# Ledger of designs, part 159: peptides against a protein of PDB entry 3JWR

Target 1, 323 residues: chain A of PDB entry 3JWR
Amino acid sequence: TRELQSLAAAVVPSAQTLKITDFSFSDFELSDLETALCTIRMFTDLNLVQNFQMKHEVLCRWILSVKKNYRKNVAYHNWRHAFNTAQCMFAALKAGKIQNKLTDLEILALLIAALSHDLDHRGVNNSYIQRSEHPLAQLYCHSIMEHHHFDQCLMILNSPGNQILSGLSIEEYKTTLKIIKQAILATDLALYIKRRGEFFELIRKNQFNLEDPHQKELFLAMLMTACDLSAITKPWPIQQRIAELVATEFFDQGDRERKELNIEPTDLMNREKKNKIPSMQVGFIDAICLQLYEALTHVSEDCFPLLDGCRKNRQKWQALAEQ
Target 2, 298 residues: chain A of PDB entry 3JWR as posed
Amino acid sequence: TRELQSLAAAVVPSAQTLKITDFSFSDFELSDLETALCTIRMFTDLNLVQNFQMKHEVLCRWILSVKKNYRKNVAYHNWRHAFNTAQCMFAALKAGKIQNKLTDLEILALLIAALSHDLDHRGVNNSYIQRSEHPLAQLYCHSIMEHHHFDQCLMILNSPGNQILSGLSIEEYKTTLKIIKQAILATDLALYIKRRGEFFELIRKNQFNLEDPHQKELFLAMLMTACDLSAITKPWPIQQRIAELVATEFWEQGDQVGFIDFVCTQLYEALTHVSEDCFPLLDGCRKNRQKWQALAEQ

## One batch from the design tools (peptide; made by RFdiffusion4, then SolubleMPNN)

Design b2_p11_8_s4 (from b2_p11_8, 6 letters changed)
Fold by OpenDDE base, seed 2:
Structure b2_p11_8_s4 (fold): chain B 323 residues (1-323), chain A 11 residues (1-11)
Amino acid sequence: as target 1 above (323 residues)
Amino acid sequence: EVFFLPDIFGV
């Protein structure tokens, strides 16, 4: 395609030029091509292209394929969300110095997972999928969408000309896919809530050890969630705009819940309760986000900007909630 | 960014 040719021939700017090592990064001003260039830079600077012998054209095609398999009519859970998740992962790995704590296969898997974790998202949550009796709800009992996202990820990875993992040994390939699956599934917040207590306790007790395979898996899951939720850490103007996108998507679901399921939506998804957004954001930060970024910062102090951003945004949302 | 999903508290 013309898009592929343009991408493959383009000079990829440095990570510094693209600012993709910044936790404060915003994609708002970037074209789709620029987001793809950023993604190439992430793979390159993490040594994934070299270490796993990725062909540039194949990587470009894969990136474009991933992007294509996000829906454009979904307000938040689209390519830009996936891209921002991956960028946060990159920043956490580089600026947050987590790269030094992980294997190349883990890094490869996390980056692929971050980009792929919401593939073909429909702008509705698992509860809606289940209640609407969608065909996907018949295939999976739990983490319905995350299973679907992984299936889409696997489909793309195995598609002709998209096989960015072709340079891996069979064992490396299997390991990578396992980690990708675990990482994508970990983005189900229900699983996060279930598992986070173990992580926080390990941190609190100073018993956290990445050399333990179980704790490593747990950390990768927490890191994925931290990147997935990283919009909450962004500078306030960016945070506000992203919150509006999230609200739009949730309200769209709520509207569908009323129309299609004949149910009253929760406050979160109720367009009529837009005035509750600030207080709900405070609640979300307190219940979900703060402890995660605190724990992550204990693993790597260089991740502090995420925690700091989250705290600052909490204050901003609280101020709005008091008005 | 996921707003406080009641689905989370129903567990």
Scores: peptide ipSAE 0.050, ipTM 0.809, DockQ to the pose 0.103; fails the geometry check
Fold by OpenDDE base, seed 5:
Structure b2_p11_8_s4 (fold): chain B 323 residues (1-323), chain A 11 residues (1-11)
Amino acid sequence: as target 1 above (323 residues)
Amino acid sequence: EVFFLPDIFGV
């Protein structure tokens, strides 16, 4: 395609030029081509292209395939969300110095998972999928969308000309797919809530050890969530704009719940209760975000900008809630 | 941002 030719022939700017090592990064001003270039740079600077012998054209095709399999008519859970999740992962690995704590296969899996974790998202949550009796709800009992996202990820990875993992041994391939699956499934916030207590307790007791395979798996899950939620850590103007996108998608779901399911939406998804957004954001930060970024900062102090950003945005939302 | 969506919490 013309898009592939353009991407494959383009000079890939440095990570410094692209500012993709910054926790304060914004994609708002970037074209789709530039987001793809950023993604190539992430793979390159994490040594994934070299270590796993990725062909440039294949990587380009894969990135474009992933991007294509996000829906354009979804306000938040689109390519830009996946791209921002991956960028936060890259920043956490580089600037946050988490790269030194992980294997190359784990890094490969996390980056693929971050880019793929919401593939073919429909702009509705798992509860809606269940209540609407969608065909996907018949395939999976829990984490319905996350299973679907992984299936889409696997489909792309196995598609002709998209096989970025062809340079891996059979064992490396199996390991990578296992980690990708676990990482994508971990983005179900219900699973985060279920598992986070173990992680926080290990940190609190100073017993956290990445050499333990179970704790490693737990950490990768927490890191995925931290990147997935990282919009809450961004500078206020960026975070506020992303919050508007999220609210738009949630209100669209609420409107559909009212129309299609004949139910009153929850406050979060109720367009009529938009004035509660600031207080709900404070509640979200307190209940979900703060402890996660605190714990992540204990694993690597260089991740502090995420925690600091979250705290600053809490203050901003609290100020709005008091008006 | 993930607002406390019922589904995010499995509720």
Scores: peptide ipSAE 0.050, ipTM 0.810, DockQ to the pose 0.175; fails the geometry check
Fold by OpenDDE base, seed 3:
Structure b2_p11_8_s4 (fold): chain B 323 residues (1-323), chain A 11 residues (1-11)
Amino acid sequence: as target 1 above (323 residues)
Amino acid sequence: EVFFLPDIFGV
């Protein structure tokens, strides 16, 4: 395609020029081509292209295939969300110095997972999928969408001309796929809530050890969630704009719940309760976000900008909730 | 970003 030719022939700017090591990064002004260039730079600067002998054209095709398999009619869970998740992962690895704590296979898996974690997202949550008796709800009992996202990820990785993992040994390939699956499934907030207590307790007791395989897996899951939720850490103008996208998608679901299911939506998804967004954001930060970024900062102090951003946005949302 | 989803919190 012309798009592939343009991407493959383009000079890839440095990470410094692209500002992709910044936790304050915004994609709002970037074209689709620039997001793809940023993605190439992430793979290159993490040494994934060299270490796993990726062909440039294959990587370009894979990136474009991933982008193509996000829906444009979904307000938030689209390519830009996946791209921002991957950028936060890259920033956490580089600026947050987490790269030195992980293997190359773990880094490879996390980056692929971040880009792929919401593939073919339909703009509705697992509860809606289940209540609507969607065909996907017959295939999976739990984490329905996350299983679908992984299936889409696997389909793309196995598609002709998209096989970015062809340079791996059989064992490396199996390990990578296992980690990708675990990382994508970890983006189900229900699983996060279930597992986070173990992580926080290990941190609190100063017993956290990345050399333990179980604790490593737990950390990778927490890191995925931290990147997936990283919009809450962004500078306030960026946070507000992203919050509007999230609200739009949730209200679209609420409208469908009323129309298709004859159900009154929850406050979160109720367009008529838009005035509750600030208080709901404070509740979300307190219940889900703060402890995670505190724990992550304990693992690597260089991740503090994520925690600081989250705290600052809490204050901003609280001020709006008091009006 | 996940706005406060009570159903996700198992609460």
Scores: peptide ipSAE 0.051, ipTM 0.811, DockQ to the pose 0.105
Fold by OpenDDE base, seed 4:
Structure b2_p11_8_s4 (fold): chain B 323 residues (1-323), chain A 11 residues (1-11)
Amino acid sequence: as target 1 above (323 residues)
Amino acid sequence: EVFFLPDIFGV
């Protein structure tokens, strides 16, 4: 395609020029081409292209395929969300120095997972999919959408001309896919809630050890969640804009819940309760986000900007809730 | 920002 030709021929700017190492990064001003260029830079600077012998054209095609398989009519869970998740992963790996704690296969898997974790997202949560009796709800009992996202990821990875993992051995390939699956599934907040206590307790007791395979898996799950939620850590103007996108998508679901399912939506998804957004954001930060970024900062102090951003946004939301 | 699992926030 013309898009592939343009991407493959383009000079890829440095990570510094693209600012993709910054936790404060925003994609708002970037074209789709520039987001693809950023993605190439992430793979390159993490040594994934070299270590796994990725062909440039294949990587370009894969990136464009991933982007194409996000829906444009979904307000938040689109390519830009996936891209921002991957950028946060990149920043956590580089600036946050998590790269030094992980294997190349784990890094490869996490980056692929971050980009792929919401593939073909429909702008509705698992509860809606289940209650609407969608065909996907018959295929999967739990983490319905996350299983679908992984299936889409696997489909793309196996598509002709998109096989960025062709340089891996059979064992490396199996390991990578296992980690990708676990990482994508970890983005189900229900699983996060279920597992986070173990992670926090290990940190609290100073017993956390990345050399333990179980703890490594747990950490990768927490890291994925931290990147997936990273919008809450962004500078306030960016945070506000993203919160609007999230609210739009949630309200769209709430409207569908009323119309299609004849149920009253929760306050979070109720357009009539938009005035509760600030207080709900405070609740979200307190219940879900703060402890995660605190724990991540204990694993690597260089991840502090995520925690600091989260705290600052809590203050901003609290101030709005008091007005 | 992620879906408040309706079950967690009693929202």
Scores: peptide ipSAE 0.048, ipTM 0.804, DockQ to the pose 0.125; fails the geometry check

## One batch from the design tools (peptide; made by RFdiffusion4, then SolubleMPNN)

Design b2_p12_3_s1 (from b2_p12_3, 5 letters changed)
Fold by OpenDDE base, seed 4:
Structure b2_p12_3_s1 (fold): chain B 323 residues (1-323), chain A 12 residues (1-12)
Amino acid sequence: as target 1 above (323 residues)
Amino acid sequence: SDEYERLEESLL
């Protein structure tokens, strides 16, 4: 395609030029082509292209295929969300120095997972999918959408000319796919809530050890969630704009819940309760975000900008809740 | 390859 030709022929700017190592990064000013160029740079600077012998054209095609399989009519869970999740992962790996704690296969898997974790997202949560009796709810009992995202990820990875993993041995491929699956499934916030207590307790007791395979898996799951939620850490103007996108998507679900399911939506998804957004954001930060970024900062102090950003945004939301 | 496809099927 013309898009592939343009991407494959383009000079890829440095990570410094693209600012993709910054935790404060914003994609708002970037074209779709520039987001793809940023993604190429992430793979290159993580040594994934070299170590796994990726062909440039194949990587370009894969990136464009991933981008194409996000829906444009979804307010938040779209390519830009996936791209920002991957950028936060890249920043955590590089600037946060987590790269030095992980294997190349784990890094490869995390980056693929971050880009793929919401593929074909429909702008509704798992609860809506279950309550609407969607066909996907017949295939999976829990984490319905995350299983679908992983299935879409596999479909793309196996598509002709998209096989970025073709340079891996069978054992490396198996390991990578396992980690991708675990990482995508870990983005189910219900699973995060279930598992985070173990992680926080290990950190609190100073018993956390990345050489333990179970603790490694747990850490990768927490890192995925930290990147997925990273909008809450962004500079306030960016945070506000992203929060509006999230609210739009949630209100669209709430409107569908009223119309299609004849139910009153929760406050989070209720357009009539828009004035509760600031207090709900404070509650979300306190209940979900703060402890995660605190724990991540204990694993790597260079991740502090995520925690600091989260704290600053809590203050901003609290100030709005008092108005 | 058929080997990779079988591995993927086992993970779904």
Scores: peptide ipSAE 0.021, ipTM 0.624, DockQ to the pose 0.022; fails the geometry check
Fold by OpenDDE base, seed 5:
Structure b2_p12_3_s1 (fold): chain B 323 residues (1-323), chain A 12 residues (1-12)
Amino acid sequence: as target 1 above (323 residues)
Amino acid sequence: SDEYERLEESLL
């Protein structure tokens, strides 16, 4: 395609030029081509292209295929969300110095997972999928969308000319796919809530050990969630704009819940409750986000900008909630 | 608690 030719022929700027190591990164000013160039740079600077012998054209095609399998009519859960999740992962690995704590296969899997974790998202949550009796709800009982996202990820990875993992041994390939699956499934916030207590307790007791395979898996899950939620850590103007996208998508779901399911939406998805957004954001930060970024900062102090950003945005939301 | 559970359910 013309897009593939343009991407494959383009000079890939440095990570410094692209600012993809910054926790304060925003994609708002970037073209689709620039987001793809950023993605190539992430793979390159993490040594994934070299270590796993990725062909440049195949990587370019894969990135474009992933991007194509996000819906353009979804306000938040689109390519830009996945790209921002991957950028936060890259920043956490590089600037947050988590790279040195992980294997190359884990890094490969996390980056693929971050880019793929919401593939074919429809702008509705698992509860809506279940209540609407969507065909996917017949295939999966829990983490319905996350299973679908993984299936889409696997489909793309196996598609002709998209096989970025073809340089891996059979064992490396199996390991990578296992980690990708676990990482995508970990983005189900229900699973985060279920598992986070174990992680926080290990940190609190100073018993956290990445050499333990179970604790490693737990950490990768927490890191995925930290990157997925990273919008809450962004500089206030960016955070506020992303919160508007999230609210738009949630209100669209709430409108559909009223129309299609004849139910009253929750306050978060109720357009008539827009005035509660600031207080709900404070609640979300306190209940979900703060402890995660605190714990992540205990694993690597260089992740502090995520925690600091979250705290600053809490103050901003609180000030709006008091008006 | 109930507001957070509803928030969690809405994000799920």
Scores: peptide ipSAE 0.038, ipTM 0.774, DockQ to the pose 0.149
Fold by OpenDDE base, seed 3:
Structure b2_p12_3_s1 (fold): chain B 323 residues (1-323), chain A 12 residues (1-12)
Amino acid sequence: as target 1 above (323 residues)
Amino acid sequence: SDEYERLEESLL
């Protein structure tokens, strides 16, 4: 395609020029081509292209295929969300110095997972899919969408001309797919809530050890969630704009819940309760986000900008909730 | 408490 030719022929700017190592990064000013260039830079600067002998054209095609399999009519869970998740992963690996704590296969898997974790997202949560008796709800009992996202990821990875993993041995390929699956499934907040207590307790007791395979798996899951939720850490103007996209998507679901299911939506998905967004954001930060970024900062102090951003946004939302 | 639990459930 013309898009592939343009991407493959383009000079890829440095990570410094693209500012993709910054936790404060915003994609709002970037074209789709620039987001793809940023993605190439992430693979290159993590040594993934060199270490796994990726062909440049194959990587370009794969990135464009991933981007193409996000829906354009979904307000938040689109290519830009996946791209921002991957950028936060890259920043956590580089600026947060987590790269030195992980294997090359783990890094490869996390970056692929971050870009792929919401593939073909429909702008509705697992509860809606289950309650609507959607065909996907018959295939999977739990983490319905996350299983679908992984299936889409696997389909793309196996598609002709998209095989970025062709340089791996059979054992490396199996290991990478296992980690990708675990990482995508970890973005189900239900699983996060179920597992986070173990992680926080290990940190609190100063017993956390990345040399333990179980604790490594737990950490990768927590890191995925931290990157997925990273919008809450962004500078206030960026956070506020992303919160509007999230609210738009949730209100679209709530409107469908009323129309299709004849149910009253929850406050989060109720367009009539838009005035509760500030208080709901405070609640979300307190219930889900703060302890995660605190724990991540204990694993690597260089991740502090994520925690600091989350704390600052809590104050901003609290001030709006008091008005 | 219940509003935050419902918020968590809605994020799930």
Scores: peptide ipSAE 0.038, ipTM 0.776, DockQ to the pose 0.138
Fold by OpenDDE base, seed 2:
Structure b2_p12_3_s1 (fold): chain B 323 residues (1-323), chain A 12 residues (1-12)
Amino acid sequence: as target 1 above (323 residues)
Amino acid sequence: SDEYERLEESLL
């Protein structure tokens, strides 16, 4: 395609020029081409292209295939969300110095997972999929969408000309796919809530050890969630704009719940409750986000900008909730 | 809190 030719021929700017090591990064000013260039830079600077012998054209095609399999009519869970998740992962690995704590296969898997974790997202949560008796709800009992996202990820990875993992041994390939699956499934917030207590307790007791395979898996899950939720850490103007996209998608779901399911939506998905957004954001930060970024900062102090951003945004939302 | 549980349910 012309898009592939343009991407494959383009000079890829440095990570410094692209600011993709910054936790404060924004994609708002970037074209789709520039987001793809950023993604190439992430793979390159993590040594993934070299270590796994990725062909540049294959990587370009894969990135464009991933981007194409996000829906354009979904307000938040689109390519830009996946791209920002991957950028946060890159920043956490580089600026947050987590790269030195992980294997190359884990890094490869996490970056692929971050880009792929919401593939073909429909702008509705698992509860809606289940309640609407969607065909996907017949295939999976739990983490319905995350299983679908992984299936889409696998489909793309196996598609002709998209095989970015072709340089891996059979064992490396199996390991990578296992980690990708675990990482995508870990983006189910239900699983996060279930597992986070173990992580926080290990941190609190100073018993956290990445040499333990179970604790490594737990950490990768927590890191995925931290990147997935990273919009909450962004500078206030960015955070506020992303929160509007999230609210738009949730209100669209709520409107569908009323129309299609005859259900009164929760306050979070109720367009008439827009005035509660600031207080709900404070609640979300306190209930979900703060402890995660605190724990992540204990694993690597260089991740502090995520925690600091989250705290600053809590203050901003609290000030709006008091008006 | 009941609000936290409802928030969890909405995020799930």
Scores: peptide ipSAE 0.036, ipTM 0.771, DockQ to the pose 0.146

